# Designs tried in a protein design run: peptides against a protein of PDB entry 5HOI. Part 51

Target 1, 351 residues: chain A of PDB entry 5HOI
Amino acid sequence: FRYMPFSPAGTPFGFTDRRYLTMNEVGYVSTVKNSEQYSITVSFFDVGRFREYHFEDLFGYDLCFLNEKGTLFGQSKTGQIQYRPHDSIHSNWTKIIPLQAGERITSVAATPVRVIVGTSLGYFRSFNQFGVPFAVEKTSPIVALTAQNYRVFSVHYSQFHGLSYSLSELGTSSKRYYKRECPLPMSLPNINSDMKKDANLDYYNFNPMGIKSLFFSSYGDPCIFGSDNTLLLLSKWRSPEESKWLPILDSNMEIWKMSGGKETTDIHVWPLALAYDTLNCILVKGKHIWPEFPLPLPSEMEIRMPVFVKSKLLEENKAILNKKNEIGADTEAEEGEEDKEIQIPVSMAAE

## One batch from the design tools (peptide; aimed at target 1 K262 I267)

Design b1_p20_6_s3 (made by RFdiffusion4, then SolubleMPNN; from b1_p20_6, 9 letters changed)
Fold by OpenDDE base, seed 1:
Structure b1_p20_6_s3 (fold): chain B 351 residues (1-351), chain A 20 residues (1-20)
Amino acid sequence: as target 1 above (351 residues)
Amino acid sequence: SAAEEAKKKRKEIFQEVLNK
């Protein structure tokens, strides 16, 4: 197994010279290969509040985290990190994270008050917004990080135990755990089914965990969006015994509903953030499951508990058709392909 | 309602993506 650098909603290069390092509700960070260097652009959705900026990257930053105050960059192999405030009031700072032989930075996160670095050996490093270190903790190998204010959501991977998560608060004096390396009930990418398309193999090689994004909701609940295109929300995390993952959106089912029950295998949800009852996302049309250039405008999807499974609806519709055929209606057996428009139940269409 | 208007707008954006 190879630990890869993770950034929230980051995209692979594929066959192109460009990719998104990260994107969220604030904006998107792109990088373009230019010979031996990279050009990085930090763009914003609220163009009235923020000004786009760019710089030359001589280090090849492969990790990024964007917030409302600045952008954190990281280089997974060298251990270099850079924080760039969006305003010119605060100076940029650079630091080298000491890495052991074969260790990689796997994820970085930044809030207005904290910087977090996670590694493939499970070193969890915390800093203030000025790069002053607080602590180094040894955990299980970190594969993804996100943070909001003082809270950190970390995803860990073990070859023996699979995925786990932690939820912690980085106070001034100590780290508090709300959850510590608890099992994460997220499906990993299915290599045998999903890798039939070369584009899926390219994405798997970029992100073998299939975590498209990781964020906190507007209410401060940890959210994860995996390869199954299901948005999971951690509810009741303040009560250790009551805490549970809620599948609050099946995005494939939502696309299917919004299409009127058509097969939409070329339409993909790319998650940005959860604001109240809506997933902010990019709707991607095409061969790749990730957005290309130029970036489409963000869309919104309403969150809903998946009440119906598409497979069950298909079986029920087939059973209804078979019963109609047994009743001797001379409807010509159109050998219509598996792509038949599925009648969405009125209950699902009215919602 | 504001929720119905938001739902309508989401459907319009989705149809625009489908039609591209």
Scores: peptide ipSAE 0.023, ipTM 0.629, DockQ to the pose 0.170
OpenDDE base, seeds 2, 3, 4, 5: peptide ipSAE 0.022, 0.009, 0.011, 0.022; ipTM 0.632, 0.393, 0.400, 0.633

Design b1_p20_6_s4 (made by RFdiffusion4, then SolubleMPNN; from b1_p20_6, 11 letters changed)
Fold by OpenDDE base, seed 1:
Structure b1_p20_6_s4 (fold): chain B 351 residues (1-351), chain A 20 residues (1-20)
Amino acid sequence: as target 1 above (351 residues)
Amino acid sequence: SMKELAKKLLEEIFQEVLDK
């Protein structure tokens, strides 16, 4: 297994000279390779509130986290991190994270009050917004981080136990755990089924965990969007025994509904944030499951608990068709088109 | 309905946030 740098909704280069380092509800950070250097642009969706800016990156930042106050950059191999406030009132700062031989920064997160660095050896490093260190903790290997205010959602990987998660609060004096290395019921990418297309292999090589993004909801609930395109929300996390992951959106099912029951294998949801009852996302049309350039406008998708699996609806529709064909013997059953528009049950179209 | 279940679940999630 190879630890790769993770950033929320980050995209691979693919065959291009450009990629998104990260994107969320605030905006998107792009990098363009120019010979031996990179040009980074920090862009915003609210162009009235924020001004786009760019800078030359001589370090090749491969980690990024965007918030309303600034952007955190990291270089996974060198351990360099840089925080850039959006406002010119506050100074940029740079720090080197000490890394052991073969250790990499795997994820970074930043809030207006905290900076978090996670590593492939499970070093969890916390700082204030000015880069002053609070603590270093040893955990299971960290593969992804997000943070909101003082709260941190971390995803861990073990070769023996698979994926786990932690939810913690980084107070002034101590770290509190709400959840500590609990099993994460997220599906990993299936190499045998999903890697049939070269584009999926490129994405897997970039992000072997298949975590497209993770964020906190507007209500402060941890959310994760995996390779199965299901949005999971951690409910009741304040009650350790009652806490559960809720599949609040099957985005493949929603795209299928939006298409009128057509197989739309060329439309993909790219998650940004969960605001109230809507997933803010980019609808990607094309061969790649990630957005290319230019970035499409964000879309909103209403969250819906997936009770119906498309496969079950296909089986039920096949069973209904077979029963109809047993009653009506005479008309030539043209066998061929498996691509028959699955009628969305009126109950699912009205809901 | 699924919408009522989703709405009720959202209301439960929101109420747990408002009660704290």
Scores: peptide ipSAE 0.000, ipTM 0.297, DockQ to the pose 0.022
OpenDDE base, seeds 2, 3, 4, 5: peptide ipSAE 0.000, 0.000, 0.000, 0.000; ipTM 0.276, 0.298, 0.299, 0.302; seed 4 fails the geometry check

Design b1_p20_7 (made by RFdiffusion4)
Pose (drawn by RFdiffusion4):
Structure b1_p20_7 (pose): chain A 322 residues (1-190, 198-318, 341-351), chain P 20 residues (1-20)
Amino acid sequence: FRYMPFSPAGTPFGFTDRRYLTMNEVGYVSTVKNSEQYSITVSFFDVGRFREYHFEDLFGYDLCFLNEKGTLFGQSKTGQIQYRPHDSIHSNWTKIIPLQAGERITSVAATPVRVIVGTSLGYFRSFNQFGVPFAVEKTSPIVALTAQNYRVFSVHYSQFHGLSYSLSELGTSSKRYYKRECPLPMSLPNDANLDYYNFNPMGIKSLFFSSYGDPCIFGSDNTLLLLSKWRSPEESKWLPILDSNMEIWKMSGGKETTDIHVWPLALAYDTLNCILVKGKHIWPEFPLPLPSEMEIRMPVFVKSKLLEENKEIQIPVSMAAE
Amino acid sequence: AEEEEEADRIFERVAKAFEP
């Protein structure tokens, strides 16, 4: 099996010379093939706070993670990473991650206080926001990483367990695991979207902490999974809280559509900030549309029963209250 | 032609429903 470089809400090149590296509630990072180099553009949705800028990529960064304080870039092959703070007060720093034979950097993540690099051999290298290393750790092969403040949500893969996840906190003292390689019941992919699933074999469209600090993941099944009771290991449950396919179906008047797709950015309490993509492909294009907000709904709505009541989709009060 | 106009109309409805 070949591990692929992962970034939250990243898009493939397809038949173009540009794609999105990473995408969330803060903004979007795109890269354009420029003869032999690349042109990286860092954009923001709150235009008033941060200024959109661009720079020339002489290395070919294919890994990226965005937070409110800076942008982290990474090269899956050479192992070079660069953290660019949004403000000009703080300097950019660059490090090169040691990579063994065939070892690839599979995912990177950054917070205002931590920088995380994961490799295909299971190396977990953590730094502060300035590049000072804390500890190098060996874990299962990492395929996806996201972080919030001091906490890290990592997704692992092997030939035995399949997909597993770890939830840990990088405290000032030492590293503490909340959950260590527990089952991750995300649906795996089972065609016009072949370009995407070569770029992202797991179908992990994005993963992120919620605005209130709960781990979330958005697989190819277009269902938002939230980790409930992660503080008590014996009570941990993955809860499906939004069937985005059902919501598009309800808002489209019960008509099956093959051109409307959801691209996850982040979860804010009960609202999924996303990009509504219209077209044959399931990933967003250029220019990027304005973010949309989709309220979460428990998957308790049956299509056949909703069609009877309407004879937008009107929902029976008895069913809506449930 | 008619199917394209119907798909645009559905999309505009969905985009309006999920507009912030």

Design b1_p20_7_s1 (made by RFdiffusion4, then SolubleMPNN; from b1_p20_7, 14 letters changed)
Fold by OpenDDE base, seed 4:
Formats: C-alpha cells, sequence, structure tokens
Structure b1_p20_7_s1 (fold): chain B 351 residues (1-351), chain A 20 residues (1-20)
C-alpha cells in the first residue's frame, strides 16, 4: 500500500496532461502539465458570484481543497501549502509543513475559518484561515480530510485495522471529538474484480482507497462516496450511541433504474456535494469513472436508500409481463422481449 | 456505431431522468 495524495473528487491525469485537483458544489480546480510547470485554473459553477482565475504552479500541487472563500493547495512530498483567497482583499499565504523522512501530506482541507493538513504518519495540523497554527496532533495515518466551518471529517487507515474515521470540531482553544478513530464501514476497492479494466487500474493507482469524495451535507452531516458508488451519511453523530452510517444512495442502482433496467458500464456518477435531499454530481459518460474535459454541468440525483433488489424487480416485472401476455394473447406483437424497459413502479419512488 | 448510439441514447435518457 502507498499513501497517495487525496483531494475531494480529484481525478487522475490518465493519458492526458490535465486533471481535476478537486471539485465540489462551489466549483472545480484543474491543473495542466506544461513541461516542468503546471497551470492551475480555479473555476466556479456560480459565474455570477465568482470569477475564474488561473496561476502558474512551479511546485506541482497535487492536493487541493476548494471552499467559498478560497482554495488551499498542497504539495504532498515537499510539504508546501498555499492558500489563495478568491477575493483580492485577503492575501495569499504559503507555508512549509515539516515532514519526516518518507512522510507525505495525504490530504488538506480548508474552510473560511480553518486550514487542516493530514499526513501519512497521522500528523493532524490545524491552522486558522491566515495560516496561524493552532495545534499538532498525532493520530492514525490520515488518508482523507474534509471540513465545514469548524468541523473536520477525517479518514484514517491502518494496515492492521483498515479504515477508521474521526469527526472533530476545531474551536479556538480546543479540539472536541464527536467520533475518534471509529470503524468506517466502507468497502475498499476489489483489486481482482475491478482491475479487469485498465481505466480502473489507473484510478486505483491514483486513489487506492477508492474514496471518490468526502463532504459535509448541507445539514452538516459527514458524507463519504466510495468505490462501490454508495453514498454513506453519518447520521446522529451528536449522540455517540445512536450514530450510524446510512447508505442513502446506491448510484449504480439509480442509474440502473433510470436506464430502464439496463446494465451499463459507460455511465458513472461523480460526487460533488449533498444538498438537502439531492446528490450534486457529475454524470459521466464513457469508460473512465471520472469526468474528463470539459466538465459537464452538475446534475442532481435524489437520495434514496437502496431498499430494492434488482433480481426481485426483474422477477416482479417478468410476472407483470407474463400476466399482460396472458391477458393480451390476441395481439401477435412478438417484438423481442429482451429490450423491453423495466417499468419501475412510480409508487416505490416516493417511500 | 449502433452500440455507441444506443449508449448515447441511454446516457441522454439517464441525464433527462436525473434533471427531473
Amino acid sequence: as target 1 above (351 residues)
Amino acid sequence: EKKKKEEEELFEKVKKAVAR
């Protein structure tokens, strides 16, 4: 296993000179490799609220986090971080995070009030939005971070214990844990099944944890979207005993439903954010599970707990078709049975 | 070509369903 730099909804280069460093509901950050340099563009979905900007990156930033006030960049190997406000009122700042031999920055997060750096050795470093340090804490190795306001969702990896998560609040004087290195019930990528396609191997090499994104919902609940394309939401996290991960969307099942029950390998959901009851996402067409360039417009997918089993829906539809054929025996339309759209009962969409 | 067109029609169908 190698610790790779993680950014929310970041994409690999693949066979191209360009990738997304990060994307979310605010916008998307792209980098283009130009010989030994990179050109970074920070783009926004709300073009009326924000102006796109670009700059030359001499450091090769491989970590990024975008928020409504600025963009945090990081270089995993050198430990350099840069915060760039979107406005010209606040100055950019740069810092070097001290790294031990073999240590990497694995993830960075930024809110309008906090900057967080996580490392492969489990150093959790917190700063204010101006880069003033608050604390350094030693945790299990950090593989992913996201943050909203003062709250941080961190994912940890141990070779012995697998994935864990923490949920913490970074006050002015103290860090409070709501959850501390609790087991994370996310499936890891299956190397044997998923690696049959070169595109999946490229993505696995980029992101061996298969964490496509991490975010907080609009209600402030931690969300994770794994390689299984299931959106998990941490419910009731304020009550330690009642807290549970809810599979609130199986995006593969939803694509299957929307396709009329066709198995597809060329339609993918790329997660951005959870707003109310909708997953803001990029609907990706093609062999790659990640969006290419240009970025399509975001789509909204209604969250629905995966209560349905495909086999049962197929059996029920087959039974309905057989009953219709028994009643409709007089109409000779032998049009090939295999291509008939599965009618998903509309009533089952509302519960 | 036919398969690629069917995949495109399927994608547009899914895209239209997500936009509702």
Scores: peptide ipSAE 0.327, ipTM 0.875, DockQ to the pose 0.723
OpenDDE base, seeds 1, 2, 3, 5: peptide ipSAE 0.326, 0.322, 0.325, 0.324; ipTM 0.877, 0.873, 0.873, 0.874

Design b1_p20_7_s2 (made by RFdiffusion4, then SolubleMPNN; from b1_p20_7, 14 letters changed)
Fold by OpenDDE base, seed 1:
Structure b1_p20_7_s2 (fold): chain B 351 residues (1-351), chain A 20 residues (1-20)
Amino acid sequence: as target 1 above (351 residues)
Amino acid sequence: SKKKEEEEKLFEKVKAAVAK
């Protein structure tokens, strides 16, 4: 097994000189080979909010993470990372991550407040948005990272135990674990069945774990989209004993339904983000499971319950709170109540 | 080819279903 650099929804070069380094709901980052250098473009879906920019990459960045405030780049072999704010107010910064012999950066993540670097030896390095280090932790080998605000979702790989995940919060003083190296019930790519198509072999060589993307939902729930094209959502993660992975979308089944029950091998879902009750994705046409150039416009696939129940329960709770406020009960709105996990009734989780 | 036109019509059908 070889650890490969992972970026959310990143694509291989294949037989081309260009690829997507990453893409999500904010935009997409592309790189083009130009002799010994690369030209990187950071593009946005909301062209009214953000201006596209480009730069020459002399380092060959193979890791990327895009957020609403900036783009983090990394070079898996050299340990170089660069953060580029989208605005001109904040300066770019560069840092070298010290790597041991044979160690690779396997994933990077950035939020407006945190930068995270994961390695093939399981070094978890945390920084603020200015590249000031907080801590270095030793974990199982990290294969993927995503982050939202202070929360980090990490995927780990062990040759003995397969895939595991952690969910942690990077506060100012300490790292809190909600989940620590728990089993991840995601299917790995089946080399014997899936590799019959050369296009799948190219993707497997680029991403041996088959993790197409990794993100947090709009509700802050960890999501993973594997090689089986199933969107898994981690439910009840605040309750260690009740936490479970929910298969909230089988994208192959949804394509099958939308096709009118026709088998197709040339329509693929490429995941970007989960917003409320919709998977933001690219519908890919062709033999490759990943988007080519130019990037199609994003599409929204409706997900099946239980996330719709969570939105409805949030609206019902807001309506109850508003009614209590109208009744003049001086219930100090403890700012802490918004972080109470909405208990989805067991009856609706079984349908 | 007829197959490619059918695949294209199928893609446009799926795309139109996701855009609703």
Scores: peptide ipSAE 0.313, ipTM 0.868, DockQ to the pose 0.440
OpenDDE base, seeds 2, 3, 4, 5: peptide ipSAE 0.313, 0.307, 0.308, 0.312; ipTM 0.869, 0.858, 0.865, 0.865

Design b1_p20_7_s3 (made by RFdiffusion4, then SolubleMPNN; from b1_p20_7, 16 letters changed)
Fold by OpenDDE base, seed 3:
Structure b1_p20_7_s3 (fold): chain B 351 residues (1-351), chain A 20 residues (1-20)
Amino acid sequence: as target 1 above (351 residues)
Amino acid sequence: EKKKKEEEELYAKVEKAVAR
């Protein structure tokens, strides 16, 4: 297994000279290869609140985290990190994270008050927004990080135990755990099923864990979106004994509903954030499961627990069609085998 | 109606679980 640099909703280069380093509800960070250099652009969805900016990257930043106050960049191999505030009043800062032989920075996160660096050897490093270190902790190998305010959601991977997660709060004097290396009930990408399409192979080579994104909801709940395209939310995390992962959206089911019950293989959900009861996402049309250039406008998808089984809906609709054909048997037989749209009940159609 | 009520009860449980 090879630890790869992870950033929330980051995309591979594929066959192009460009990719998204990260994207969320605030905006998107792109990088373009210019010979031996990179040009980075930080773009925002709220163009009234923020101004797009760009800079030349001589280091080849492969890690990124965007928040409302700044952008954190990292280089997984060299250990270099850079924080760039969006406001010109605050100075940029650069730091080198000490790495052991073969160690990589696997993920970075930044809030207005904390910077977090996770590594392939499980080093969890915390800083303030000015790059002043607080603590170093050794955990299981870190594969993904997100943070909101003082809270950190970390995903860990062990070859022996699979995926685990931690939820912690980074005070000034101490780290509090709400959850510590608990099993994460997320399916890993299945090489035999998920990698059958060449377009998926490039993505899973870029992101072997299949974690498309992780974020905190608007209510401060940890969310994760895996290769199965299911949004998981950690409920009741303040009560460790009652805490559970809820599958709050099967995006493949919602796309199937939106398509009138047609199997579509060319529409994909790319997660950005969870705002209240809606998943903010990019609807990707094409062969690749990730957004290309230009970035489509964000879409909202209402969260719905997967209560319905496709097979049962298909059987119910076939039974309704057969009853209509038994009643309608007297009139014209000639209209061809057009793929009759499955009437999804209006209460199940996403308007 | 019965499915809609089961969905509304499920949403109300999710909202109550998220709001805590």
Scores: peptide ipSAE 0.008, ipTM 0.352, DockQ to the pose 0.027
OpenDDE base, seeds 1, 2, 4, 5: peptide ipSAE 0.007, 0.007, 0.008, 0.007; ipTM 0.286, 0.353, 0.387, 0.361; seed 2 fails the geometry check

Design b1_p20_7_s4 (made by RFdiffusion4, then SolubleMPNN; from b1_p20_7, 15 letters changed)
Fold by OpenDDE base, seed 5:
Structure b1_p20_7_s4 (fold): chain B 351 residues (1-351), chain A 20 residues (1-20)
Amino acid sequence: as target 1 above (351 residues)
Amino acid sequence: SEKKKEEEALYEKVKAAVAR
């Protein structure tokens, strides 16, 4: 296993010279290989609020986190980080994170008030928005970070225990844990099933944990979207004993429903954010599970707990069709069985 | 190919359903 740099909704290069470093509800950061350098572009969905900007990257930033106030960049091997405010009022700053031999920055996060750096050795480094350090803590190896305001959601990996998570608040004087290295019930990528397609191997080599993204909801709940395309929400995290992960969306099931029950391998959900009760996402067309260039417009998918069993819905629809055929036996309309859309009961929309 | 048109129609159907 190799620790890879993780950024929320980041994409691999694949066979191209370009990729998304990160994307979320604010926008998307792209990088293009230009011989010996990279060109980075920070783009926004709200073009009225923000102005797109670009710069030449001589360091080869492979970590990124975008928020409403700025973009954090990181270089996983060198330990260099750069924060770029979107406004011209605040200055850019650069810092080198001290790394041990073989240590990598695995993830970075930034809010308007905090910068967080996580490493493959489990060093958790916190800063203010100006790069002033608060603390260094030793945790289990960090594989992913996200942050909202003062809160940090961290994902950890152990070879013995698999995935764990922490939820912490970074005050001015101290770090508070709401959750500390608790088991994360996320499915890891299944190399044997998923690697039958070369495109999935490229993604696995880029992101071996299969964490497509992690974010805080608009209500401040930790969310994670894994390789199984299920959105998990951490409910009741303020009450540590009552806290549970809720599978609030099976995006494969939702695509199947929206298709009229057609199996497809060429439509994919790429998660951006959870706003209220809607998953902001990119609906990806094609063989690659990640968005290519140009980036499609974001789509909103309503969250729905996967209470329904696909097999039961298929049986119920077959039973309805058989009853219609028994009543309709006198009319020769052999309109082919293949094009009958599965009627999804409207009651499935309201829970 | 017809298959590529069907995949495109399916994508536009799903896209139209997500936009509701």
Scores: peptide ipSAE 0.321, ipTM 0.877, DockQ to the pose 0.725
OpenDDE base, seeds 1, 2, 3, 4: peptide ipSAE 0.320, 0.320, 0.319, 0.180; ipTM 0.875, 0.876, 0.873, 0.769

Design b1_p20_8 (made by RFdiffusion4)
Pose (drawn by RFdiffusion4):
Structure b1_p20_8 (pose): chain A 322 residues (1-190, 198-318, 341-351), chain P 20 residues (1-20)
Amino acid sequence: FRYMPFSPAGTPFGFTDRRYLTMNEVGYVSTVKNSEQYSITVSFFDVGRFREYHFEDLFGYDLCFLNEKGTLFGQSKTGQIQYRPHDSIHSNWTKIIPLQAGERITSVAATPVRVIVGTSLGYFRSFNQFGVPFAVEKTSPIVALTAQNYRVFSVHYSQFHGLSYSLSELGTSSKRYYKRECPLPMSLPNDANLDYYNFNPMGIKSLFFSSYGDPCIFGSDNTLLLLSKWRSPEESKWLPILDSNMEIWKMSGGKETTDIHVWPLALAYDTLNCILVKGKHIWPEFPLPLPSEMEIRMPVFVKSKLLEENKEIQIPVSMAAE
Amino acid sequence: SEEEEKERIFERVKEKLAAK
């Protein structure tokens, strides 16, 4: 099996010279093939706070993670990473991650206080926001990483357990695991979208902590999974809290559509900030549309019963209250 | 006509999901 470079909400090149590296509630990072180099553009949705800028990529970064304080870039092959703070007060710094034979950097993540690099051999290298290393750790092969403040949500893969996840906190003292390689019941992919699933074999469209600090993941099944009771290991449950396919179906008047798709950015309490993609492909294009907000709904709605009540989709009060 | 119907459905969905 070949591990692919993962970034949250990343898009493939397809038949174009540009794609999105990473995408969330802060903004979007795109890259354009420029003859022999690349042109990286860092954009923001709150235009008032940060200024959109661009720079020339002489290395071919294919890994990226965006937070409110800076942008982290990475190269899956050479192992070079660069952290660019949004403000000009703080300097950019660059490090090169040691990679063994065939070892690839599969995912990177950054917070205002931590920088995380994961490799295909299971190396977990962590730094502060300035590049000072804390510890190098060997874990299962990492396929996806996201972080918030001091906490890290990592998705692992092997040929035995399949997909597993670890939830840990990088404290000032030492590293503490909340959950260590527990089952991750995310649906795997089972065509016009072949370009995407080669770029992202797991179908992990994005994963992120919620605005209130709960781990979330958005697989190819277009269902938002939230980790509940992660502080008590014996009570941990993955809860499906939004069937985005059902919502588009309800808002479209019960009509099956093959051109409307959801691209996850982040979860804010009960609202999924996303990009509504219209077209044959399931990933967003250029220019990027304005973010949309989709309220989370428990998957308790049956299509057949909703069609009877309407004879937008009107929902019976008895069912809506449930 | 089928393209007009698909566009109309899309604009409806887009309006419903407009950010506040």

Design b1_p20_8_s1 (made by RFdiffusion4, then SolubleMPNN; from b1_p20_8, 11 letters changed)
Fold by OpenDDE base, seed 1:
Structure b1_p20_8_s1 (fold): chain B 351 residues (1-351), chain A 20 residues (1-20)
Amino acid sequence: as target 1 above (351 residues)
Amino acid sequence: KEEEEREELYKKIKEKVKRK
C-alpha cells in the first residue's frame, strides 16, 4: 500500500494534462500541467456569488480543499500549503508543514475558522484560518479529511486494522472527540474485480482507498462515498452507543432504477455534497468513473436506503413476462431481453 | 450505436434526476 494525496472528489490526470484537484457544492478546482508548471483555476457553480480566478502554480499542488470563504492548497511531498480567500479583502498565506523523511501530507481540509493537515505518519495539525497553529496530535495514519465549521471527520488506515474514522471538534482550547479511531464499515477496492477494466486501474493508483469523496451533510452528519458507490451517513454520532453508519444511497441501484433496469456500466455518480435529502453529484457518462472536461452541470439524486435486491427484481420481472407469454397476450416487437424496460413498482421507485 | 444508446440512456437518467 502507498499513501497518496487525497482531496474530496479529486480526479486523476489519466492520459490528459488536466484534472480536478477537488470539487463540492461550492465549485471545482482544476489544474492544467504546462511543462514544469501548473495553472490552477477555481470555479464556482454560483457564478453570481463568486468570481472565477486562476493563478500559476510553481509548486505542483496535489492537495486541495474548497469552502465558501477560500481554497486550501497543499503539496504532499514538500509540505507546502497555501490558503487563498475568494475575496480580495483577506490576504493569501503560505506555510511549510515540517515533514519527516518519507512523510507525506495525505489530506488537507479548511473551514472559515480552521485549517487541518493530516499526514501518512498520523500527524494531525490544526490551524486557524490565518495559519496560526493550535496543536499537533499523533493519530493512526490519516488518509482523508473533511471539515465543517469546528468539526473534523478524519479517515485513518492501519495495515492491521483497516479503515477507521474519527469525528472531532476543534475548540479554541481543546480537541473533543465524538468518535476516536472507530471501525469504518467501508469496503476497500477489490483490485482483482474492479481492476479488470483498465480505466479503473488509473483511478485506484491515484486513490488506493477508493474514497471518491467525504463531506458533512447539511445537517452536520459525516458522509463518505466509497468505491462501491454507496453513500454512507454516520447517524446519531452525538450518542456513542446509538451511532451507526447508514447506507442511505446505492447510486448504482438508483441509476439502474432510473434506466428502467438497463445495463448502466458507463453511467456513474460522482459525489459532491449531501443537501437535505438529495445527493448533489455529477452524472458521468463514459468509461472513466470520474468527470472529464468540461464538467457537466451538477444533478440532485434523492437519497433512498437500498432495501431492494436487484437480482430478485429481475427474477420477479422475468416471472411476469413468462406469465404474459403463457396468457397469449400479443408480445409486441422483438426488443431483445436486454432492451426491455423493467417495470419497477411505483412503491419501489418511491422507497 | 453503443455510444448513441448510452447517450439516450444518459439523457433519460439526467431527466429523472433533479437539476440544480
Scores: peptide ipSAE 0.265, ipTM 0.858, DockQ to the pose 0.710
OpenDDE base, seeds 2, 3, 4, 5: peptide ipSAE 0.259, 0.253, 0.256, 0.259; ipTM 0.847, 0.843, 0.845, 0.849

